Peptides against a protein of PDB entry 3B8E. Designs and how they scored, part 143

Target 1, 230 residues: chain A of PDB entry 3B8E
Amino acid sequence: PFLIFIIANIPLPLGTVTILCIDLGTDMVPAISLAYEQAESDIMKRQPRNPKTDKLVNEQLISMAYGQIGMIQALGGFFTYFVILAENGFLPIHLLGLRVNWDDRWINDVEDSYGQQWTYEQRKIVEFTCHTPFFVTIVVVQWADLVICKTRRNSVFQQGMKNKILIFGLFEETALAAFLSYCPGMGVALRMYPLKPTWWFCAFPYSLLIFVYDEVRKLIIRRRPGGWVE

## One batch from the design tools (peptide; made by RFdiffusion4, then SolubleMPNN)

Design b1_p21_8_s1 (from b1_p21_8, 15 letters changed)
Fold by OpenDDE base, seed 5:
Structure b1_p21_8_s1 (fold): chain B 230 residues (1-230), chain A 21 residues (1-21)
Amino acid sequence: as target 1 above (230 residues)
Amino acid sequence: KLSLEELERRLKKLKELEELK
């Protein structure tokens, strides 16, 4: 998100506080959940033929897969961001290069895509209105991530969701998202304005996409052991 | 989309906070 913000010179899609909440509040419990996840029986049985090379290759492949999932998460967040801004009169094309004027406190007549003028305060409100849905989108997408991370090869339907820590993580992330979205004062304190409930559903297609992606990936791995997708 | 009323409410709140600063 930060890189795209710099390159495209768009209004800030995700605030620093939101990023911190993701890193500390959202990623920690999943990491713990994964640490306590029972090692997949096939992972334990699959002794590397060469402990040095095969382990490194496997770690790299895992890292790439999670990197791809992270990209899908980011896309989901940006989609939500662009939808919100478009609904408020700022089409995606119009946002390109707009940051300079957007962040200028002395410019109170920034025009949207329809010629409506926006004061600095109005612009900041809509910007901060994007932060919460972006965060919520990440959380909802992470639900899928947590579920798929339980297994390397097996389908979620085969392995099930027996890890109580995983379930706790899902609830914790959801509770944090609800707190940041709806607790009074969060707009002032964290620059995260309240979220309309409808925005929770905006992320669902991306969660489904991740789920389908991972199931397809796992299917390929099961059918072609030792492939680069593993 | 933010309603005009919600936007005005938020603007008012921001102004109040600025005055307290």
Scores: peptide ipSAE 0.019, ipTM 0.511, DockQ to the pose 0.038
Fold by OpenDDE base, seed 1:
Structure b1_p21_8_s1 (fold): chain B 230 residues (1-230), chain A 21 residues (1-21)
Amino acid sequence: as target 1 above (230 residues)
Amino acid sequence: KLSLEELERRLKKLKELEELK
């Protein structure tokens, strides 16, 4: 998310606090889960015929899986971000390069895609309105990913995500998301405005799309073992 | 679209909280 923010020079889709919550709550638990999976895989490693190559393959598979999950989560978050901004009059194309003017307190006439002028305060409200849904979208996408992982037991997650650690992590991040979204004062303290319940559903079509994509990918991998899509 | 009214309400809350800081 931060790389896209720098490259595209768009308004900040995710606040510092939200990033910290993702890093500590969302990324750390999966990382711990993966570390436990790796440890459990190391325990379940019957004498690998070649311990070096099998370990390298597993590390590559874990790295690829984690990288793909992270990319999917980021895409989901950005989708929600663009939807919210589009509903508020800012089309995605218009957001490109807008950050400089968006963050300037002295520019109170930033025009949206429809020629409506936005004050700095109004822009920041819209920006902060994106932070909470972005975080919630990541959490919802992670739920879908959990389901995908459960179905992937045969290919990528042979290492057996101790469903308990991942489920507990998802519960914790969901509880955190609910706390950040609905606890009074979080808007000012954390720059995360309360989320309308309807926005929880914004991620579901995307999660479904990811699920379908992953199933199609799995189907392709099963039909063409060794293809570039692995 | 966040209604202008909703934006104004949020802005008012922000200002009130900034004054409390």
Scores: peptide ipSAE 0.019, ipTM 0.545, DockQ to the pose 0.037
Fold by OpenDDE base, seed 4:
Structure b1_p21_8_s1 (fold): chain B 230 residues (1-230), chain A 21 residues (1-21)
Amino acid sequence: as target 1 above (230 residues)
Amino acid sequence: KLSLEELERRLKKLKELEELK
């Protein structure tokens, strides 16, 4: 997310608090998942034909998969960001390069895509309105990770423990999202303005995409029964 | 820092403007 912000020079899609919450919250689920996958790989130590290479390849594949999921999550967040800004008159194309003028408090006549002029205060309100939905989108997309973990054909018992920990992690993130979104004063304190419930649904297509992606990945793995992923 | 009330007022005004669009 931060890279796109720098490259595209768009208005800040994520507040510092939101970023911190993502880093602290959203990274926990992948980390837990990775730790358990490694533990499962260690338990499923069939005679590693070449334990060093097989472990390295598995770690690389897992890292790549999580990297791809993370990319989809970021895309989901940005989608929500662009939708909100578009609803407020700022089309995605118009946002490119707009940051400089957007963040300038002395410019009170920044035009939207429709020629409407926005004061600095109005712009900051809409910017901060994006922060909470972005975070919520990430959390909702992570629910797909939980579903993905449930659909993995590993031992039901091991999946059960993983699922409980993942459920707990997602619950914590969701509770945090709800707290930040709906607790009075969070808009003033954290620049996370109250979220309309409808924005929770904006992330569902991306959750579905992650689910489909993982199922396709699993299908590919299953069809290549001698591949590095076994 | 804008007061929560002022923020809510502004958000309401923005919503009203959106509805007029």
Scores: peptide ipSAE 0.014, ipTM 0.419, DockQ to the pose 0.029
Fold by OpenDDE base, seed 2:
Structure b1_p21_8_s1 (fold): chain B 230 residues (1-230), chain A 21 residues (1-21)
Amino acid sequence: as target 1 above (230 residues)
Amino acid sequence: KLSLEELERRLKKLKELEELK
């Protein structure tokens, strides 16, 4: 998100505090899931003919899969960001290069895609309105990841502690998202303005995409055991 | 700096305008 902000010179899609909440909060659940997937893969693999090489390959494959999921999560966040800004009159193409004028407090007549002028204060309200939905989108997309991890590996059901940890992580992320979205003062303290409940559903297409992705991945693994998609 | 109350009021107005579109 920060790299796209710099490269495209768009209004900031995600605040620094929100980024920290993702890095410290939401990234922990995928990391835990990854650790368990590695442990399961180590159990399921026949004694690797070359334990060092096969472990490295497996870690790389799992890391790539989670990297792809993380990319889908980021795309979901950006989609929500662009939808909100488009509804407020700022089409995605118009946002390119707009940051300089957007962040200038002395420019109070920034035009949207329809010629409407926006004051600095109005622009910042819209910007901070995007931060919360971006975070919530990441959390909702992570629900799909956690459900996939739970439903598709029989070993996950046998590891009762794993399921409890994943469910607890899901609950904590959801509770954090609700707290940051609806607690009074979060707009001033964290630049996260209150979210309408309808925006929680904006992430569902991306959750579905992760489900489809994982189904396709598993299908490929079943058809080509030992392939690069494990 | 706008007060929190003023920001919330303006945010509400913006949301109302969005619903009218």
Scores: peptide ipSAE 0.015, ipTM 0.455, DockQ to the pose 0.028; fails the geometry check

Design b1_p21_8_s2 (from b1_p21_8, 14 letters changed)
Fold by OpenDDE base, seed 3:
Structure b1_p21_8_s2 (fold): chain B 230 residues (1-230), chain A 21 residues (1-21)
Amino acid sequence: as target 1 above (230 residues)
Amino acid sequence: LLSEEKLKERLKKLEELKKKL
Protein backbone atom coordinates (compact mmCIF):
# COMPACT_ATOMS: atom_id res chain seq x y z
CA PRO B 1 0.00 0.00 0.00
CA PHE B 2 2.68 2.51 0.97
CA LEU B 3 4.78 1.72 -2.10
CA ILE B 4 1.82 2.34 -4.41
CA PHE B 5 1.13 5.59 -2.56
CA ILE B 6 4.67 6.74 -3.37
CA ILE B 7 4.88 5.37 -6.93
CA ALA B 8 1.42 6.35 -8.17
CA ASN B 9 1.25 9.57 -6.13
CA ILE B 10 -2.28 8.77 -5.01
CA PRO B 11 -3.87 9.88 -1.74
CA LEU B 12 -2.67 7.69 1.14
CA PRO B 13 -4.84 4.54 1.11
CA LEU B 14 -3.68 3.24 4.48
CA GLY B 15 -2.07 5.15 7.30
CA THR B 16 1.43 4.25 8.48
CA VAL B 17 0.21 3.47 11.99
CA THR B 18 -2.48 1.21 10.57
CA ILE B 19 0.15 -0.62 8.52
CA LEU B 20 2.14 -1.13 11.71
CA CYS B 21 -0.97 -2.49 13.42
CA ILE B 22 -1.36 -5.00 10.58
CA ASP B 23 2.27 -6.04 10.59
CA LEU B 24 2.59 -6.32 14.36
CA GLY B 25 -0.95 -7.10 15.45
CA THR B 26 -2.74 -9.01 12.72
CA ASP B 27 0.14 -10.77 10.95
CA MET B 28 2.12 -11.96 13.97
CA VAL B 29 -0.40 -14.37 15.50
CA PRO B 30 -1.27 -15.86 12.12
CA ALA B 31 2.43 -16.33 11.39
CA ILE B 32 2.89 -18.11 14.72
CA SER B 33 -0.18 -20.23 14.01
CA LEU B 34 1.23 -21.24 10.64
CA ALA B 35 4.63 -22.00 12.16
CA TYR B 36 3.02 -24.36 14.68
CA GLU B 37 0.93 -26.01 12.01
CA GLN B 38 3.98 -26.52 9.82
CA ALA B 39 5.81 -28.06 12.74
CA GLU B 40 2.89 -30.43 13.38
CA SER B 41 2.70 -31.32 9.69
CA ASP B 42 6.44 -31.98 9.55
CA ILE B 43 6.22 -34.28 12.59
CA MET B 44 3.51 -36.25 10.80
CA LYS B 45 5.46 -36.38 7.53
CA ARG B 46 7.80 -39.25 6.87
CA GLN B 47 11.36 -37.99 6.84
CA PRO B 48 11.98 -36.51 3.42
CA ARG B 49 14.35 -38.65 1.37
CA ASN B 50 16.46 -35.58 0.69
CA PRO B 51 15.82 -33.01 3.45
CA LYS B 52 17.82 -30.21 1.83
CA THR B 53 16.28 -30.23 -1.64
CA ASP B 54 12.75 -31.08 -0.54
CA LYS B 55 12.75 -28.33 2.12
CA LEU B 56 14.06 -25.73 -0.33
CA VAL B 57 11.40 -26.55 -2.92
CA ASN B 58 8.69 -26.51 -0.28
CA GLU B 59 9.89 -23.19 1.17
CA GLN B 60 9.96 -21.61 -2.28
CA LEU B 61 6.46 -22.81 -3.07
CA ILE B 62 5.13 -21.61 0.29
CA SER B 63 6.83 -18.25 -0.26
CA MET B 64 5.29 -17.96 -3.71
CA ALA B 65 1.85 -18.87 -2.37
CA TYR B 66 2.14 -16.27 0.40
CA GLY B 67 3.36 -13.72 -2.12
CA GLN B 68 0.37 -14.39 -4.37
CA ILE B 69 -2.07 -14.24 -1.46
CA GLY B 70 -0.46 -11.00 -0.28
CA MET B 71 -0.97 -9.51 -3.73
CA ILE B 72 -4.65 -10.51 -3.67
CA GLN B 73 -4.97 -8.93 -0.21
CA ALA B 74 -3.44 -5.70 -1.47
CA LEU B 75 -5.75 -5.74 -4.49
CA GLY B 76 -8.72 -6.20 -2.17
CA GLY B 77 -7.65 -3.24 -0.07
CA PHE B 78 -7.11 -1.05 -3.12
CA PHE B 79 -10.47 -2.07 -4.54
CA THR B 80 -12.15 -0.90 -1.35
CA TYR B 81 -10.11 2.32 -1.45
CA PHE B 82 -11.07 3.07 -5.06
CA VAL B 83 -14.74 2.27 -4.39
CA ILE B 84 -14.86 4.71 -1.47
CA LEU B 85 -13.10 7.46 -3.40
CA ALA B 86 -15.31 6.88 -6.44
CA GLU B 87 -18.37 7.10 -4.19
CA ASN B 88 -16.99 10.47 -3.07
CA GLY B 89 -16.47 11.80 -6.59
CA PHE B 90 -12.87 10.72 -7.25
CA LEU B 91 -12.54 8.20 -10.07
CA PRO B 92 -9.40 6.00 -10.04
CA ILE B 93 -7.82 7.70 -13.06
CA HIS B 94 -8.24 11.11 -11.45
CA LEU B 95 -6.33 9.98 -8.34
CA LEU B 96 -3.12 9.33 -10.27
CA GLY B 97 -0.67 12.13 -9.49
CA LEU B 98 -3.21 13.89 -7.26
CA ARG B 99 -1.24 13.42 -4.00
CA VAL B 100 0.80 16.61 -4.35
CA ASN B 101 -2.31 18.77 -4.58
CA TRP B 102 -4.24 16.51 -2.19
CA ASP B 103 -1.74 16.94 0.64
CA ASP B 104 -1.23 20.67 0.06
CA ARG B 105 -2.99 22.58 2.82
CA TRP B 106 -3.02 25.78 0.80
CA ILE B 107 -4.96 24.28 -2.10
CA ASN B 108 -8.62 24.31 -1.12
CA ASP B 109 -10.07 23.92 -4.60
CA VAL B 110 -8.93 20.45 -5.67
CA GLU B 111 -11.47 19.28 -8.21
CA ASP B 112 -12.96 15.82 -8.24
CA SER B 113 -13.96 13.90 -11.36
CA TYR B 114 -17.22 15.87 -11.49
CA GLY B 115 -15.68 19.34 -11.10
CA GLN B 116 -16.60 19.70 -7.43
CA GLN B 117 -14.03 21.59 -5.39
CA TRP B 118 -12.72 20.02 -2.20
CA THR B 119 -11.13 21.84 0.70
CA TYR B 120 -8.09 20.36 2.42
CA GLU B 121 -10.19 19.33 5.41
CA GLN B 122 -12.81 17.64 3.24
CA ARG B 123 -10.12 15.74 1.34
CA LYS B 124 -8.51 14.53 4.55
CA ILE B 125 -11.86 13.34 5.91
CA VAL B 126 -12.35 11.26 2.77
CA GLU B 127 -8.78 9.96 2.93
CA PHE B 128 -9.14 8.91 6.55
CA THR B 129 -12.50 7.35 5.73
CA CYS B 130 -10.60 5.03 3.39
CA HIS B 131 -8.10 3.87 6.03
CA THR B 132 -10.55 1.92 8.19
CA PRO B 133 -12.24 -0.02 5.36
CA PHE B 134 -8.86 -0.78 3.82
CA PHE B 135 -7.67 -2.24 7.12
CA VAL B 136 -10.89 -4.21 7.63
CA THR B 137 -10.65 -5.52 4.08
CA ILE B 138 -7.17 -6.85 4.80
CA VAL B 139 -8.40 -8.54 8.00
CA VAL B 140 -11.38 -10.16 6.27
CA VAL B 141 -9.13 -11.40 3.46
CA GLN B 142 -6.69 -12.71 6.07
CA TRP B 143 -9.51 -14.89 7.45
CA ALA B 144 -9.49 -16.80 4.21
CA ASP B 145 -5.69 -16.83 4.11
CA LEU B 146 -5.41 -18.30 7.59
CA VAL B 147 -8.04 -20.93 6.85
CA ILE B 148 -6.40 -22.03 3.59
CA CYS B 149 -2.86 -22.08 5.02
CA LYS B 150 -3.85 -24.79 7.49
CA THR B 151 -3.46 -27.44 4.86
CA ARG B 152 -0.94 -27.91 2.09
CA ARG B 153 -2.83 -30.62 0.26
CA ASN B 154 -6.13 -31.28 1.99
CA SER B 155 -9.24 -29.19 1.61
CA VAL B 156 -10.24 -27.12 4.63
CA PHE B 157 -13.41 -29.19 4.70
CA GLN B 158 -11.38 -32.37 5.22
CA GLN B 159 -9.20 -31.23 8.14
CA GLY B 160 -11.59 -28.79 9.77
CA MET B 161 -10.81 -25.95 12.18
CA LYS B 162 -8.89 -27.92 14.82
CA ASN B 163 -5.96 -25.54 15.22
CA LYS B 164 -6.76 -23.50 18.34
CA ILE B 165 -3.95 -21.04 17.61
CA LEU B 166 -5.47 -20.24 14.23
CA ILE B 167 -8.89 -19.69 15.80
CA PHE B 168 -7.25 -17.39 18.32
CA GLY B 169 -5.51 -15.49 15.51
CA LEU B 170 -8.81 -15.02 13.69
CA PHE B 171 -10.41 -13.78 16.88
CA GLU B 172 -7.55 -11.37 17.60
CA GLU B 173 -7.59 -9.90 14.09
CA THR B 174 -11.36 -9.47 14.21
CA ALA B 175 -11.25 -7.91 17.67
CA LEU B 176 -8.47 -5.53 16.62
CA ALA B 177 -10.39 -4.58 13.47
CA ALA B 178 -13.53 -3.92 15.52
CA PHE B 179 -11.56 -1.90 18.10
CA LEU B 180 -9.80 0.27 15.51
CA SER B 181 -13.03 0.74 13.53
CA TYR B 182 -15.44 1.61 16.34
CA CYS B 183 -13.51 2.78 19.41
CA PRO B 184 -13.89 6.51 20.05
CA GLY B 185 -10.74 8.53 19.40
CA MET B 186 -9.33 6.24 16.68
CA GLY B 187 -10.07 8.89 14.07
CA VAL B 188 -7.87 11.37 15.90
CA ALA B 189 -5.21 8.96 17.12
CA LEU B 190 -4.86 6.67 14.10
CA ARG B 191 -6.67 8.65 11.39
CA MET B 192 -9.18 5.80 11.14
CA TYR B 193 -12.73 7.05 10.98
CA PRO B 194 -15.68 4.86 12.01
CA LEU B 195 -16.71 2.17 9.58
CA LYS B 196 -20.23 1.36 8.50
CA PRO B 197 -20.94 -2.35 9.02
CA THR B 198 -21.67 -2.70 5.28
CA TRP B 199 -17.97 -2.22 4.47
CA TRP B 200 -17.12 -5.49 6.21
CA PHE B 201 -18.91 -7.23 3.37
CA CYS B 202 -16.91 -5.43 0.67
CA ALA B 203 -13.98 -7.76 1.34
CA PHE B 204 -15.98 -11.01 1.13
CA PRO B 205 -15.57 -11.43 -2.65
CA TYR B 206 -11.79 -11.30 -2.20
CA SER B 207 -11.88 -13.73 0.70
CA LEU B 208 -13.93 -16.04 -1.48
CA LEU B 209 -11.47 -15.56 -4.35
CA ILE B 210 -8.54 -16.55 -2.14
CA PHE B 211 -10.47 -19.52 -0.81
CA VAL B 212 -11.39 -20.72 -4.30
CA TYR B 213 -7.85 -20.09 -5.54
CA ASP B 214 -6.33 -22.18 -2.78
CA GLU B 215 -8.88 -24.99 -3.07
CA VAL B 216 -8.15 -25.15 -6.81
CA ARG B 217 -4.41 -25.11 -6.07
CA LYS B 218 -4.81 -27.93 -3.56
CA LEU B 219 -6.94 -29.88 -6.01
CA ILE B 220 -4.21 -29.56 -8.65
CA ILE B 221 -1.57 -30.70 -6.13
CA ARG B 222 -3.69 -33.73 -5.23
CA ARG B 223 -4.19 -34.65 -8.87
CA ARG B 224 -0.58 -33.96 -9.91
CA PRO B 225 1.71 -34.78 -7.01
CA GLY B 226 5.20 -33.38 -7.60
CA GLY B 227 4.05 -30.60 -9.90
CA TRP B 228 5.35 -27.02 -9.81
CA VAL B 229 2.22 -25.96 -7.88
CA GLU B 230 3.32 -27.80 -4.73
CA LEU A 1 -23.47 8.97 -10.99
CA LEU A 2 -23.20 10.41 -7.51
CA SER A 3 -25.09 13.64 -7.56
CA GLU A 4 -23.29 16.58 -5.99
CA GLU A 5 -26.05 16.54 -3.40
CA LYS A 6 -25.31 12.99 -2.31
CA LEU A 7 -21.64 13.84 -2.08
CA LYS A 8 -22.33 16.88 0.10
CA GLU A 9 -24.57 14.80 2.33
CA ARG A 10 -21.86 12.18 2.72
CA LEU A 11 -19.26 14.81 3.56
CA LYS A 12 -21.56 16.28 6.17
CA LYS A 13 -22.03 12.85 7.74
CA LEU A 14 -18.28 12.29 7.74
CA GLU A 15 -17.69 15.64 9.42
CA GLU A 16 -20.24 14.75 12.06
CA LEU A 17 -18.51 11.43 12.64
CA LYS A 18 -15.17 13.23 12.94
CA LYS A 19 -16.61 15.49 15.64
CA LYS A 20 -17.69 12.45 17.64
CA LEU A 21 -14.13 11.01 17.68
Scores: peptide ipSAE 0.019, ipTM 0.557, DockQ to the pose 0.040
Fold by OpenDDE base, seed 4:
Structure b1_p21_8_s2 (fold): chain B 230 residues (1-230), chain A 21 residues (1-21)
Amino acid sequence: as target 1 above (230 residues)
Amino acid sequence: LLSEEKLKERLKKLEELKKKL
């Protein structure tokens, strides 16, 4: 997200606090789930035929999968950001390069895509209105990631421990999202304005995309018996 | 620190502006 912000010179899609909440709150649960999956995979390691190559490849495949999922998450967040800005008169094309003028407090006549002039204060309200929905979008997309992690392994017993961590993670992320979105004063303190409940649904297509992507990936892995994951 | 009241007033103005768009 931050890289696209720098490259595209768009208005800030996420506040520093929201980024911190994502990094500390939402990324921690996947990391823990991965650590447990690795520990369980190490317990279930049949004699690796070639422990060095198979471990490296599995780590590479896992890292690639998580990297791809992370990109889809970022795309989901940016989609929500662009939708909100478009609903407020700023089309995505118009946002490109707009950051410099957007962040300038002395420019009070920044035009939107429809020729409407926006004061600095109005622009910042719209910007901060994007922060909460972006965060919530990431959380909702992460729900799909967590559900995907649940469906990876056929062992019912392994699903039990993973289910507790999964449920805890889902609860933590959802509680954090609700707290940041609806707690009085969070708009002032964290620059996260209250979210209309409708924005929670904007992330669902991306959650579905992640789910479909993982199912397709699993299907490909299943169809290639003797692939790096078996 | 913008008071919560000022924030609400600004949000209301933005919503009114959005209705005029």
Scores: peptide ipSAE 0.017, ipTM 0.441, DockQ to the pose 0.029
Fold by OpenDDE base, seed 2:
Structure b1_p21_8_s2 (fold): chain B 230 residues (1-230), chain A 21 residues (1-21)
Amino acid sequence: as target 1 above (230 residues)
Amino acid sequence: LLSEEKLKERLKKLEELKKKL
């Protein structure tokens, strides 16, 4: 998100505090869930014939899969950001290079794609309106990831403890998203304005995309055992 | 010029914060 903000010179899609909440709050639960999955997989796997090579291959494959999922999550967040700004008169093409004028407090006549002039305060309200839906989009997309991980585990391992950790993670992320979105004062403290319930559904296409991606990945693994996609 | 410099300073601070994360 921040790289695109710098490269494209667009208005800030996600605040620093919100990024911190994602990295420490939402990304930590999947990482812990993955660490438990690896630990249980390592316990159940016979001593790897070559512990160094098999561990490295598994770590690379897992890191690639999570990197791809993280990219889809970021794309989902950016989609939600562009939809909100487009609904407020700022088309994606118009946002390119707009950051300098957008963040300037002395420019109170920034034009949108339709020629409407926006004051600095109005622009910042719209910017902060994007932060909460971006965060919620990431959380909703992570639900799909956690459910996919659960389905992968259920297909390979009947162990009930993994399922409880994943379910707990889903509830924690949802509770965190609800807290950050609806708790009084979060708009001032975190620059996250309250979210309309309709924006929760904006992430669902990307959650579906992750499901389709994982099913295709599973299908490829089943057809080509030992391929690069494992 | 002053607004660009302040923006660059804020961006630099944000980049430093991101490197710490």
Scores: peptide ipSAE 0.000, ipTM 0.235, DockQ to the pose 0.031
Fold by OpenDDE base, seed 5:
Structure b1_p21_8_s2 (fold): chain B 230 residues (1-230), chain A 21 residues (1-21)
Amino acid sequence: as target 1 above (230 residues)
Amino acid sequence: LLSEEKLKERLKKLEELKKKL
């Protein structure tokens, strides 16, 4: 998100606090959940033919899969961001290069895509209105990520949802998202303005996409053992 | 595309939000 902000010179899609909450609040419990997850019975049964090469390949493939999932998460967040700004009169094309004028507090007549002038304060309200939905989008997408990370090869339907720590993680990140979105004063204190409940559903297509992507990946791995996707 | 009316309504909501800050 931050790299696209710099490259495209768009208004800031995520606040520092939001990023911190993602890194510390949403990623930590999932990581713990994965650490305590019983190694798939398949991982334990597969004696590495070559312990050095097979471990490295496995780590690279896991890293690549997580990287791909992270990109889908970011795309989901940016989609939400662009939808919110478009609903407030700023089309995606108009946002390109707008940051300089957007962040200038002395410019109070920044025009949107429809010729409406926006004061600095109005612009910042819209910007901060994007932070919470972006965060919530990440959380909703992380639900799918947590579920799929439970298994490397097996379908979620085959392995089941037996990990209590994973379930706790899902509740924790959801509770954090709800707290940041709806607690009074969060807009003032953290620049995370209240979220309409409808925005929680905006992320669901991306969550589903991740789930489908991973199930297809796992299906390919099961059908073609030793493939490049493994 | 946003109608002018929808834009005005959105601006009003933002101004109300501003007053709560």
Scores: peptide ipSAE 0.026, ipTM 0.579, DockQ to the pose 0.046

Design b1_p21_8_s3 (from b1_p21_8, 14 letters changed)
Fold by OpenDDE base, seed 5:
Structure b1_p21_8_s3 (fold): chain B 230 residues (1-230), chain A 21 residues (1-21)
Amino acid sequence: as target 1 above (230 residues)
Amino acid sequence: SLSQEELEKRLEKLQELLEKL
């Protein structure tokens, strides 16, 4: 997300506090879940025929899968960002290169795609209005990721402890998202304005995409055991 | 408890520092 912000010179789609909440709040539980899955894979795998190569392959595959899921999450967040800005008169093409004028406190006549002039204060309200739904989109997409991890684990019959960590993670992420989105003063303190409940549903197509992607991946792995897609 | 105003000022300073990074 931050790289696209720098390259495209668009208004900031995600606040620093939101980034910290994603990194510390939402990514920690998936990371713990992965660490447990790796530890279990290491326990349940027969002595890897070659401990170095089999461990390296599994780590690379997990890293690639999470990298792809993270990319879909970012795309979902950016989609929500562009929809909100478009609803406020800023089409995606118009946002390219707009950051310099957008962030300038002395420019109070930044034009939208329809020729409406926006004050600095109005622009910042719209920008901060994007931060919350971007965060919520990431959280809702992470629900799909956590459920996928659960289904991967459930296809491996035995481990009840993983379900408790995943459920706890879902509640933690949801509680954090609800707190940041609806707690009074978060708009002022964290520059995260309250989100309309309808925006939670904007992430659902991307959550479904992640589910479909992972089910297709699992089907490919099941049909070609030992393939590079493991 | 840092007053909401003091938290806001610290957050603004942190954002300014991050913008300079």
Scores: peptide ipSAE 0.000, ipTM 0.255, DockQ to the pose 0.022
Fold by OpenDDE base, seed 4:
Structure b1_p21_8_s3 (fold): chain B 230 residues (1-230), chain A 21 residues (1-21)
Amino acid sequence: as target 1 above (230 residues)
Amino acid sequence: SLSQEELEKRLEKLQELLEKL
């Protein structure tokens, strides 16, 4: 998110504090849950046929899969960001290069895509309105990521949700998202304004995309054991 | 620390924006 903010020169989609909340709150418990779940998963039980080549290939494939999932997560967050800004009159194309003027407190006449002028205060309210739903989108997409990471080969439908730690992680992320979204004072403290419940659904297409992606990946692995996608 | 008054004004404006969403 931050890299795209710099490269595209768009208004800041997610605050640094919110990023820290993701890293510390939403990634830590899942990472712990996955560490415990790896002991139960087929990942740990499957001895590499060739310990040197298969381990390296598996690590590369896992890294690529996580990288791809991370890109889908980022796309989900940015989608939500662009939707909110578009609903407020800022089309995605208009946001490109707008950061400099957007962040200038002395410019009170920044035009949107429809020629409406926005004061600095109004722009910052809209920006901070994007922070919460961006965060929530990431959390909802992470639900899918956590669920798919439970198994390497088996479908989610085959293995089910037996790991209590994973379930706890999902609840913790959701509780954190709810706390940050709806607790009084979070708009000031974290620049996260309250979120309409409807915005939780904006992430669902991306969660579904992750599930479809992983199920297709797993299906390929099942059909081609020892193939390039393992 | 934003003043409580500035917080309230921001919340009101946010509510107005949310009502328009």
Scores: peptide ipSAE 0.005, ipTM 0.308, DockQ to the pose 0.025
Fold by OpenDDE base, seed 3:
Structure b1_p21_8_s3 (fold): chain B 230 residues (1-230), chain A 21 residues (1-21)
Amino acid sequence: as target 1 above (230 residues)
Amino acid sequence: SLSQEELEKRLEKLQELLEKL
């Protein structure tokens, strides 16, 4: 999110403090849960035929899969961001290069896509209105990510939700999202304004997309063992 | 009210510092 903010010169979609909350609060427990997850008995039982090459290939495939999931996650967040800004009069194309004027406190007449002038304070309100939904979108997408990362080959429906650490991670990230979204003072402290409950559901299509993507991937792996999708 | 406004200013300054980091 921050890299896109710098590269595209768009208004900040997610604050740095909020990113740190994601990294420390939402990603750490899931990472631990995955580390403690007993590797699917099939992964552990397959002695690598060539430990160096097979490990390298597997690491590359895992990295690529996580990279793809991360891209879908980011797209979900940015979708929510663009929807909110569009609802407030800023179309996505108009946001490109707008950051310089957006962040300038001396410019109080920044025009939206409809010619409406926005004061600095008004712009910051709408920016901070985006932060919370973006964060919540990330969390909701992470639910799917955590569930799918539990298994490499087996469907989630076959493996079930037996990992207590994973369930705890899901609870923690959800509780953190609720806290950051609804706790008084978070708008000032983290520039995260209160979230309307309806915005929680805006991320569900992306979570479903990730879920479907992974189930399809796993299905392909099951049908073509040793393929490049593995 | 004054203590809250001062706290808000300090938090904002902290955020700015964190953003620069």
Scores: peptide ipSAE 0.000, ipTM 0.252, DockQ to the pose 0.022
Fold by OpenDDE base, seed 2:
Structure b1_p21_8_s3 (fold): chain B 230 residues (1-230), chain A 21 residues (1-21)
Amino acid sequence: as target 1 above (230 residues)
Amino acid sequence: SLSQEELEKRLEKLQELLEKL
């Protein structure tokens, strides 16, 4: 999120404190749960043919899986961010390079994609309105990713939800998301304005798409072991 | 309102510092 903010010069999609809450609060428990469940998954059922090379391969596979999850989460967050800004009159193309004027307190006539002028205060309200849905979107996408990534080849329906740590992580993330979204003072402290309950569902189509994509991928892997999709 | 604005300014400065790291 931060790299895209710098490179594209867009309005800040997610505050630094909120990013820290994601990294320290929402990512740690899921990461531990995935590490635990991967130890029980098909990756560990292969006796290491060579303990040194197979450990390195497993570490690379785990690192790639975490990197992919983080990328998917960021994409989901940005999707929600662009939807909210588009609903408020700012199309994605118009946001490119807008940060300088967006963050300038002395410019009170920043135009949206439709020629409507926005004061600094109005812009900051819209910006802070994006932070909470971005965070919630990451959590909702994490639900899907954690459930999906627990198995490399088996369907979620076949493996079930046997990992108690994973289930606990999902509830903890949901509770944290609810706390940050609805607790009084979070708008000032974390720049996270209260979230309308309807925005919880904004990520669901994306999570469903990832779920369907992964089930199709797993189906292909089962039909063609050793293919490029693995 | 002034306290909130001052808090926001401090948070912005902190964010700018974190962006430089």
Scores: peptide ipSAE 0.006, ipTM 0.273, DockQ to the pose 0.028

